# Peptides against a protein of PDB entry 8YR4, part 17

Target 1, 309 residues: chain A of PDB entry 8YR4
Amino acid sequence: PRGSPALQLVVLICLGLMGLERALNVLVPIFYRNIVNLLTEKAPWNSLAWTVTSYVFLKFLQGGGTGSTGFVSNLRTFLWIRVQQFTSRRVELLIFSHLHELSLRWHLGRRTGEVLRIADRGTSSVTGLLSYLVFNVIPTLADIIIGIIYFSMFFNAWFGLIVFLCMSLYLTLTIVVTEWRTKFRRAMNTQENATRARAVDSLLNFETVKYYNAESYEVERYREAIIKYQGLEWKSSASLVLLNQTQNLVIGLGLLAGSLLCAYFVTEQKLQVGDYVLFGTYIIQLYMPLNWFGTYYRMIQTNFIDMEN

## One batch from the design tools (peptide; made by RFdiffusion4, then SolubleMPNN)

Design b1_p9_5_s1 (from b1_p9_5, 7 letters changed)
Fold by OpenDDE base, seed 2:
Structure b1_p9_5_s1 (fold): chain B 309 residues (1-309), chain A 9 residues (1-9)
Amino acid sequence: as target 1 above (309 residues)
Amino acid sequence: SIEELRSLL
């Protein structure tokens, strides 16, 4: 943000907090490993209690339970509100200024409500795109890269390869299946709009429908439009289940391969029991933000299309 | 424009 050194400092603090979240994503599984190892070794209560307390504190900072946001993420989100408001206001003023530069002929040909709707969509699309890229996509990709490096250095190159192949296949299939699903969703949305338009036209022409006693005909036509919509809705919903199941299968296969390899190395005394728990915990932790990646990818594509218009 | 977007960052 040019013009306010205070907001530039807030952006730098938010970037620092994002770096801290990446560090926590590695440290939390490591401390959980250490607890499992200390429990296995029957370590003294004082050492165990300190490690558990440290783990719980790090987990409070991280969050990442189902539906729980961590303290660091909440603090980042809170600080970012002012930056988001500044960005939104700047985009809105740029769009508004551009609308005032447009020809009188352009304004006379459009309804004021349509112009405002274009401006609001443009502002929302730009600010939404930036927020999803910076806070969801980039951090998730960074966590994957950090995970590959960590497992390659501290376990074995085979674990880094399993994570790389699993995450690469997951991302590729998520993109490909999401692009395939977009066709069904577009067809569904087009049929929904057509069904709504027919209902509105029938209700606006209510007097004509009554004059011809055509109520039964309009109801049957609306039923046919609903059945056609539900056929497209089923394809859209079934394609979502297929995406989720494909994602689950890829993660399941990666978890199976890595867990079997880890269990084997524990039996050979090359790894500890805690390292088995670390691998499983870290893979599940990487999966949690990735579950939404297909939704983010679609929103990014939609926001780009809305910005081109 | 993409250039205006760069000026927002």
Scores: peptide ipSAE 0.007, ipTM 0.466, DockQ to the pose 0.015
Fold by OpenDDE base, seed 3:
Structure b1_p9_5_s1 (fold): chain B 309 residues (1-309), chain A 9 residues (1-9)
Amino acid sequence: as target 1 above (309 residues)
Amino acid sequence: SIEELRSLL
C-alpha cells in the first residue's frame, strides 16, 4: 500500500508469519517423528516430556489446518484486517469515482440499486481474489514444493517423486473436474434465477391471478420450475461428490504408495518407525488445504470474471 | 491487471 509505512510494515510482518507457518508445517511432523522414535527406544522421561511439550507448543502455533486455526494464522488474520480494509476502501473509491465519470445515458439506463450492486460485486471480487491467492493458493503450492524438496533430500528421490506425481495429478484433476462442474453450476444458477423471477412475477400479479382464479395454475408452474431446478442441483451436487471422491482416490493412492515404500525402508533399517509416521502425517497435512482447492479455484475464476465486468 | 494489483500493495 503506497502512502502508509505502517501498513507496509504490517504486510511484511504478515509475509514473515506466512513464512513461519511454512516452517511449522515441516517442524510439527518432525517433532512428532521424534516422539515416536523416543517412545520406540524407551528414552528417559525427561527427554520425552521435553519433546512432547515442544511438539504441543508448535502444534498450538500451527493449529489443525481446516478444523482449528493456529495462533500464527489467527495473528496473521488479525493483522491483515487493516490491510484488507485499506485495499477494499481504495477499490471501492476507485469504482465509485469511475461510476461518476460515466455518461448520464449509462446512469439513466440503470437503477441506482443495480449500480450499487455492481460496485459491491466489483469490490468483493477484487478483495476476494487477492485473499484467495495470497492466503490459500500460494501457501498451498509453497507447502507442496517444500514437501517435495524435504522428502527428496531427507528420505529418497522416490518419495519426492511420489509426492510430485500425486500432487500434480491431484491439481490437474481438480482443475479439469472443476471446469466440467462449472457448466452444471451455471445451469443451476440460471434456473434458480428463473424460478425466483417466476415467483416474483406471480406475486406481483397477485390481483390478476386472483381475478382469474389461477392460483392452482401458478403453483403448478412454480412446482415444475422447482423440479427443474432440483434436477440441476442434483447434477451440481453429484458432480461435487465425484470431484471429492476423485481427489480422495488420488491422495489415497499416493498415501498407499508412499506408506508401503516407507514401511519397506523401515524393514530394511534405512528409516526409523518415526519416519513412517512423519510421512503419513505430512501427506494428511498437505491434503487438508487441498480439499478446498477446487472451491478456491472456482472462486478465483468467478471473482476474475466479475472483476472484468 | 497485475499492475493494478501492484498499485494496491
Scores: peptide ipSAE 0.009, ipTM 0.479, DockQ to the pose 0.016; fails the geometry check
Fold by OpenDDE base, seed 4:
Structure b1_p9_5_s1 (fold): chain B 309 residues (1-309), chain A 9 residues (1-9)
Amino acid sequence: as target 1 above (309 residues)
Amino acid sequence: SIEELRSLL
């Protein structure tokens, strides 16, 4: 945000909080590992109590992981409200200024309510896109990279490879299936708008419909439009279920491979029981935002489609 | 055009 040093400072604080969330995503599993190891070794109560208290405090700061409502995430979201409002207002004013620069021919061909709805969609889309990119996409990619580095350094290189292959396959399939799904969503949205436009047109012409006793005909045309919409909606929804199931399968296979390998290394006394728990906890923490990543990527694509419209 | 509006975003 150019022109307000206060909002620039808030952005820097939000970036610092995002860095803290990344550190917490590594530290929380480590402290949980340490608790499991201390419990296994029957360590003295004082050491255990400090580690548990520290873990719970870190877990309060983190929450449930990326995309959870932890204290740091809530504080970041709270501070970002002012930045979002400034960005939204700036985009809205830019759109409004541009609408006034557009030709009279463009305005005469459009209903004012349609133009305002396009402007509102555009503003919401930009603000949404920025928020999803900064707070969901970038952090998730960072957590994956940090995870690969962490497992490669503190575990065997095989764990880093499993995480790399699993996450690369997950991201690739998410992109490919979401791009395929976008065609169904565009068709659905187009048919929804066409169905709504027909209903509005029929209701605006109510007197003419009444004069010809054509109510049954208009209802039947509306039913046909709804059935056509629902056929496209079903394809959109079914494609989402397919995406989610494919994502779940990839994570399940990665979790299986890594958990079996970790269990094997624990049986060979190369890793501790806590390291098994660490691996599973960290993979689940990576999965949580990634499940939302398909939703965010879809929201990003929707926002791009809604900016195209 | 709607595309001109898009180019400003």
Scores: peptide ipSAE 0.000, ipTM 0.398, DockQ to the pose 0.013
Fold by OpenDDE base, seed 1:
Structure b1_p9_5_s1 (fold): chain B 309 residues (1-309), chain A 9 residues (1-9)
Amino acid sequence: as target 1 above (309 residues)
Amino acid sequence: SIEELRSLL
């Protein structure tokens, strides 16, 4: 934000809190590992109690890994309100200035309430896009990279490879299936708009329909349009279920392969029991934000299309 | 445009 050093400082603090959240995402599984190892070794109660208390405190700071419930995330969201308001106002003023620079012919061809809806969509699309990129997409990709590096350095390189292959396959399939779904969703939305337009046209001509006793014909035509819409809606909904199942299978296979490899290395005394628990906990933690990645990708695409209009 | 987005940061 140019022109307000106070808001620039708030952005830097928010970036620092995002870095802290990434550190917590590594530390929480490590402390959970240490608890399991201390329990396995029958360590003194004092050492165990301190480690458990520290873990619970770190979990309070981190939250549930969905980026919405942790103390650090809530503090970041609170501080970001002023930055978001500044950005929103700046975008609204830019759109409003641009609307005043447009030709009189453009304004005469559109209703004022349509122009305002375009401005509101434009502002919402830009501010939404920025928030999703900065607070959801980039952090999730960073956690994956940090995870690959961590497992490659502190575990065998095979663990880093499993995480890399699993996450790369997950992201690739999520993108490909989401693009495939976007075709069905566009067809559904087009048919919805056409069905709604037919209903409006029939209702605007209600006197003519009544004069010709054509009510049954208009109802049957509307029924056919609904059936055609429902056929496209079913394809859209079924494609979402297919996406979710595909994502679940990829994560399940990655978890299976890595868990079996961890169990083998624990039996060979190369890893401790806590390291098995760390791997499973970390993979599940990576999976939580990834469930929404297909929604973020779709929203990014929609927001870009809405910005080009 | 992407340039306008850069001007907002």
Scores: peptide ipSAE 0.007, ipTM 0.469, DockQ to the pose 0.015

Design b1_p9_5_s2 (from b1_p9_5, 7 letters changed)
Fold by OpenDDE base, seed 4:
Structure b1_p9_5_s2 (fold): chain B 309 residues (1-309), chain A 9 residues (1-9)
Amino acid sequence: as target 1 above (309 residues)
Amino acid sequence: SIEELRKLL
């Protein structure tokens, strides 16, 4: 933000907190590994208690990983409120000044309330898009890359390859199935709006409906519109279940392949029991934000479409 | 135009 050094400092602090979240995503599984190894070795209570207390403190800072309500994420979100408000006000003022530069012919040809509604949607879409890109998409991609590097260096190159293939397949299927689902959701929303418009029109014409004794006819037309809506709603909801199940299968296959390979290396004494727990914990942490990726991708697409309108 | 508003967003 140009003109406020205080808001520039807040942005730098938020970027620093995002870097700290990436470090916590690696450290939390490592500390959990260390607890399992110390328990296996029957280490002294003082060392174990210190490591457990440190793990719980790091887990409080992290929360559930990327997209969770951990202390660092909450502090980042709190500090970002002022930056978001400053950005929103600047976009609103730029839109408002541009509307005043437009010709009188443009204003006379349009309803002012429609113009304001388009401006408000545009402002919300820009601010939403930036927030989702910076706080959800970029961090998730960074955590995947860090994960591939970590497993390739500290385990075996085969673990890094499994994570890479599973994440690439997961992202690709999530995008393709989400784009396919968008057609059903648009059809559902269009039919919902048409059903609401029919109900409003029937109620505004209440006197005419009473005069013709047409209440039963209007109720039947409304029932048919609801049945048509529910048929589209079912397709939208069933397509969401199919997306979630496809994602769950990719997760399950990746977790199965990686956990079997890790268990095999533990039986050969090449890895410790703590390394098996680290792999499972880290994979679950990578998949938590990815469950929302289809929602984020759809919100990004909606925000682009709303910014285009 | 709405397209000019769209280009400013």
Scores: peptide ipSAE 0.000, ipTM 0.378, DockQ to the pose 0.012
Fold by OpenDDE base, seed 1:
Structure b1_p9_5_s2 (fold): chain B 309 residues (1-309), chain A 9 residues (1-9)
Amino acid sequence: as target 1 above (309 residues)
Amino acid sequence: SIEELRKLL
């Protein structure tokens, strides 16, 4: 943000808070491991109570799941409101100035309400794309990389390899199936718009339809358009179920392979019981944002198409 | 363009 040193400082603080969230994603499983190890060793109550209190405090800062934001994420979101408003206003003004630079012939061919709707779509697409990249995509990729490095250095190279192969396969299948699904969704949206246009045209010609007693004919044409839409909707919904099931299977296989390997190393006394719990907890933490990755990828693609128009 | 977005940040 050129011209506002206060907003630049807020962006730097938000980036610092994002770095803190990445640190918490590693520290929370480590502290949970330490609790399990201290319980197994029958450690003194003072050491256990301190570690449990520290874990609960770190868990409050981190939060849990896609639905419950932690304190750090809420503070970041709160501080980002001012940056988002500044960015939105600047994009709106750029789109508005660009619309005024367009030829008179372009304006005469379009309704004012259509022009405003294009401007609103453009602003929403840019702001949405930026928010998804900065707050969802980049953090998720960073957590995967940090996870691969952590497991490779502190466990065994085999754990890092399992996480790498699982996440690479998951991301690749998510992209491929999402691109395949996008074709069905575009066909569905085109048929939805055509069905809506037919309903509007029938209502605008209400007097003519009534004069010819053609109400039953217009209702039957609308019914046929709905049936055609529902056939495309079913393909779109079925493709989403297939995506979710494929994602669940890949994560399930990765969790199985890694959990069996971890259990084996615990039986050989190379790892502690807490290390098994750490692995399972960390993989579940990686899975939670990845479940929505297909939605983020689709939104990014849609926002790029809406920016080119 | 992505370059204009970089100039906005």
Scores: peptide ipSAE 0.008, ipTM 0.438, DockQ to the pose 0.015; fails the geometry check
Fold by OpenDDE base, seed 3:
Structure b1_p9_5_s2 (fold): chain B 309 residues (1-309), chain A 9 residues (1-9)
Amino acid sequence: as target 1 above (309 residues)
Amino acid sequence: SIEELRKLL
């Protein structure tokens, strides 16, 4: 935001908090590892109690990982409200100014309520797109990269490779299956709008329908439209289950491969028991935001298409 | 466009 140094400072603070969230995503598994190692070694209670207290405090700051309501995430969200309001207001004013520059012929051809609905959709699409990119997509990609680097440096290059291959396959399949699903969703939405339009048309023409005793015919046409809609809805929903199952299989295979490799290295005394727990905990933390990635990708694509129109 | 997003930031 070029106009207010205060909002620029808030953006910088929010970026700093996002960096802190990324650091917490690494530190929380490390502290959990350390607890497991201290428990295994039967360490003194004072050392254990301090490490547990530190872990719980870090976990309070992090929350349940990316997309959870941790203290840092809540503080970031709170500070971002002012930036979002500024951006929303600026987009709304730009749209409103542009609407006033449009020809009288354009305004006469459209209902004022439709124009306002288009403007509101435009504003929500831009603000939504920005929020999804900045708070979901970019952080998730950053956590993956940090994870690959961490596992490559502190475990072995093989662990970094497993995470890289797993996440690359996950993202690729998520994109491909989401693009495939978009066809079913578009067909469903088109049929929903057509079904709704038929219901509205029938109800607006109630007197004509009554005059011709056509109520049974209109009900049957509406039933056929509902059945057609439900057939498309089923395809959309079934394709979502297929996406989720495919994602679960990819993560499951990555977790299996990495967990077996960890267990082997623990048996060879190259890694500690806590390192096995760290790997599992970290992969689960990466998985939580990724489950929504297909939804974010679709919303981003929709919002881009809505901004080009 | 991405350029308009850059003008909003």
Scores: peptide ipSAE 0.007, ipTM 0.442, DockQ to the pose 0.016; fails the geometry check
Fold by OpenDDE base, seed 5:
Structure b1_p9_5_s2 (fold): chain B 309 residues (1-309), chain A 9 residues (1-9)
Amino acid sequence: as target 1 above (309 residues)
Amino acid sequence: SIEELRKLL
């Protein structure tokens, strides 16, 4: 944000809060491990109570597994409102200025409602894309890298390799299946627009429909268009379930492999019982934002296509 | 353009 030192400071604070969220994602599982170990060792109540209180405080800062409800995330979102408003206004003014630089012939060939829709889509697409990249995609990739490094350093190279292979396969399948799903979504949206156009044309020609007593015919044509739409909607929705199930299977296999390996190292007294709980907790924490990654990737692709039009 | 986005930040 050029020209407002206050907004630059807010951006720096938001980046600092994002760094704190990454630290909390590592610390929360560590404190949970420590609680399990202290309970297993039958440690004194005072040590246990301090560790539990610290864990609950860190968990309040982190929030739930979606990352959206934590105190730090809420504070970041609150501070970012002013930055988003500044960015939105600047994009709107740039689009509006560019529209005024376009030829009179371009404006006469287009309806004013279409020009406004292009401006609104352009602004929403740029601001949405930036928000998804900065607040969802980049942090999730950072958490994966931090996880690989953490498990490679503190457990064994084999754990880092399992997380790397699992997350690489997850991301690759998420992209490939999301690109495949985009075809069904495009077909659904095209049929939705065609169904809406038929309804609008029937309503605009209401007098003609009434004159020919063709009401039952128009209702039946609309019914056929809805049935065709629902057939495409079913394919879109079924493809989403298939994506989610594929993602769940990849994470399940990674969790199985890593949990068996961790259990083996606990039986060999190389790891503690708490380390088994840490691994499972951390993998589940990585999975929660990743479940939405396919949705974010699809939104990013849609916003790019909407910016090119 | 990505350059205009850089001018926005």
Scores: peptide ipSAE 0.007, ipTM 0.463, DockQ to the pose 0.015; fails the geometry check

Design b1_p9_5_s3 (from b1_p9_5, 7 letters changed)
Fold by OpenDDE base, seed 1:
Structure b1_p9_5_s3 (fold): chain B 309 residues (1-309), chain A 9 residues (1-9)
Amino acid sequence: as target 1 above (309 residues)
Amino acid sequence: SISQLKSLL
């Protein structure tokens, strides 16, 4: 934010907190590994109790695997409120200035209430897009890259390859199925708008419909429009279930392949029992934000289309 | 445009 050194400092602190969240996503599985190793070695209670207490403290800072409920995430969200308000106000003023530069012919063809709703949708679209990119999409991609590097360096190149292939397949299928779903959703929205327009036209012509006793005919036309809408809604909803199930299957196969390989290396005494637990916990931590990735990608596409208008 | 997004950062 140009012009406020205080808000620039808050942005730097928020970026530092985002870096801390990435460090916690690696440290929490490492401490959980260390607990399992200390339990298997029958280590002294004092060392175990200190490691468990440290793990619980780190888990409190990290929160749940969605990254939305941890102390660090809540502190970041709290500090970001002022930056978001500044950005929102700047976008709102830019949209408002642009609306005043538009031709009188553009204003005469539109109701003032529609113009304000377009401005509010534009502002919410830009601020939403920025928040989803910076706080959800980029961090999730960073955690995947950090995971690939970590497993490649500290385990074996085969573990890094499994995570890379699993996540690449997951992201590719998420994009392809989301683009396929976008066609069904556009058809659904177009039919919803057409069904609403028919209902409005029937209500505006209420006197004419009553004069001709055509009420039953208008109700039947509206029923046919609803049935056609529900057929498109079903395709949209069924395609979402198919996406979720495909994502679950890809992660399940990646978890199976990696867990079998970990178990094999533990039986050969090349890895410890804790390393098996670390792999499983880290993959589950990657999976939790990825469930929402298709929703974020769709919101990004919608928000870009709404900004081009 | 992507250029306007860069002006907001």
Scores: peptide ipSAE 0.006, ipTM 0.442, DockQ to the pose 0.016
Fold by OpenDDE base, seed 2:
Structure b1_p9_5_s3 (fold): chain B 309 residues (1-309), chain A 9 residues (1-9)
Amino acid sequence: as target 1 above (309 residues)
Amino acid sequence: SISQLKSLL
């Protein structure tokens, strides 16, 4: 971004964090291999526990396989919000300024096209909701229940309890943080609509704006509306990062507790090395769809409110 | 990013 050294520094930090994310993608498998080797060699518990704890910490930094929800990725996403907003605002102002440079004939001809785009949002919401419930929410809940039963039967009641507590806490925090986040999203959407309405009104009054040479004034009013929108967009996006990080922390704690317990039982010869691999893989598999649960819950809430109207 | 997709949805 030209003109802001602070945003240039943020871009450099984001590039550094992208490099760190790539390093973590290599280190996490290495540490995982080291755990398998230490378990196979029947290494002392202290060495194993340190390696497991280090692995889980690295996995917390990396995130649950998609790379998009780790601490490093969340921090990158958080820092990138301001860079995205700067770029968006600059593009929007360039487009808006260019629209005011277009001929009167171009503005008079365009009345009909914008109304159609509002209607498409309502119908896609309901159909999307049903698809998300049937294909994502129900299967994810089933996988959790199957997981609790599986680990309770084939491992120990303690593993089932860890999965139960982890998933219950995950779901509860996902709901609570999503409900909290919904206020920021509603405020953002309201301000987005108000910003669009102001742009439309300015463009509909193009003749008047041109007659008074008020193009610079309308561009400044649009800039102020964009800045106000971007303040709410930042809150919405930052609240999403907070949700993702909270989810990552809960899964990280569950993975830590379960992986340490599994490693301990492998050292006591109550479980096999394969069981450790199974537990870690299964928890990561549960995490991937659960990461979207907050989005589904929000869509459910929004569509229920939109169906009551 | 998948997180941006979550913001768009």
Scores: peptide ipSAE 0.021, ipTM 0.662, DockQ to the pose 0.036
Fold by OpenDDE base, seed 5:
Structure b1_p9_5_s3 (fold): chain B 309 residues (1-309), chain A 9 residues (1-9)
Amino acid sequence: as target 1 above (309 residues)
Amino acid sequence: SISQLKSLL
């Protein structure tokens, strides 16, 4: 934010905390590996207790694998509140000033409630888009890249290739299926709005409906509109299940291929038992935010459409 | 526009 050095410092601190989250995503699986190896080797209690305590502390900082519930994420979210408020207010004032520059004919042709709804949607869409890009999409892509580099350097290059192929396929299918699903969601929302409009029009004309004793006819028309809506809702919900199952299949295949390869290298004494646990843990950690990637992509598309209006 | 987004940062 130009003009507030304090808020610029808070943004830099938040970016630093995001970098720390990326480091924790690598360190937590490493410490978990070390615990498994120390337990396998029957290491002295003092070494084990220190490693377990360090792991639990790192897990407290990271949170429960989604990154959303850890101390570092909570601290980042807390610090970001002031930046979000500043950005929201700045966008709202820019939209409001632009609305006042528009012609009187534009204002007379639109209801004030519609203009306010456009302004509120515009503000929320810009601030939401920024938050989703900076805090969800970019970090997830960074964790994938870090994962590919880590497995390529510290494991065999085949692990880096499996992660690369699995993530590339996952992202591609997520985008393609989400774009396909967006058509069903648009159709559902259009039918929902049409069904709601008919209900409002029937209720606004309740005197006419009562005069003609047409209540049963209006209820039947509303039932037909609900059935049409539910047919589109089913397609939208079924398409979400298909997305989730496709994602789960890609994950399962990547985890199977990588876990079999890791188990083979453990049997050949090229890797330790802890390295098998590290691979599985790290892959699962990469996939947790990716389950929401289709939701983020959809929110980004919706926010872009709402900004163009 | 993406240009206005750059002016907010």
Scores: peptide ipSAE 0.007, ipTM 0.446, DockQ to the pose 0.015
Fold by OpenDDE base, seed 3:
Structure b1_p9_5_s3 (fold): chain B 309 residues (1-309), chain A 9 residues (1-9)
Amino acid sequence: as target 1 above (309 residues)
Amino acid sequence: SISQLKSLL
């Protein structure tokens, strides 16, 4: 934001907190590993108690994955309210100024309520897009990269390769299936609007419908429109289940391959039991935000299309 | 455009 050094500082603090969240996503599995190793070695209670207390404190800071109510995420969200309000207000004022620069013919051809609804959608789309990109997409991609680097350096290049292949396949399939699914969703939304328009038209013409005793005919036309909508809704919902199942299978295969490899290295005494637990914990932590990635990708695409209009 | 996104940050 040009013009408020205070808001620029808040953005920098939010970016710093995002960096801290990325560090916590690595540290929490490491401390959990250390607890498992200390328990396995029958370490003295004082060392175990300190490590457990530190883990719980780090877990309090991190929270529980996507939509985590972690202290750092809550603090970031709290600080971001001011930035979001500034950005929203700036977009609203730009849209409003642009609307006043438009020709009288453009305003006479549209209802003021439609213009305001377009402006509100535009503002919500921009602010939503920014929030999803900055707080969900970019952090998730960063966590994947950090994960690949971490596993490649501290375990073996094979673990980094498994995570890379699993996450690349996951992201690719998520994009492809989401693009395929978008066709069904667009058809559903178009039929929903058509069904709603028929209901509104029938109700606005209520006197005419009643005069001709056409109530049964209008109800049957509405039923046919609902059945057609439900057929498209089913395709949309079934395509979502297929997406979720595909995602679950890819993560399951990655978890299986990496867990088997980790178990093998533990049997060969190259890794500790805690390292097996670390791998599983870290992959699950990567999966939690990725489950929503298809939803974010779709919202991003929709919001970009709505901004180009 | 991506340039407008950079101007909002």
Scores: peptide ipSAE 0.008, ipTM 0.455, DockQ to the pose 0.016

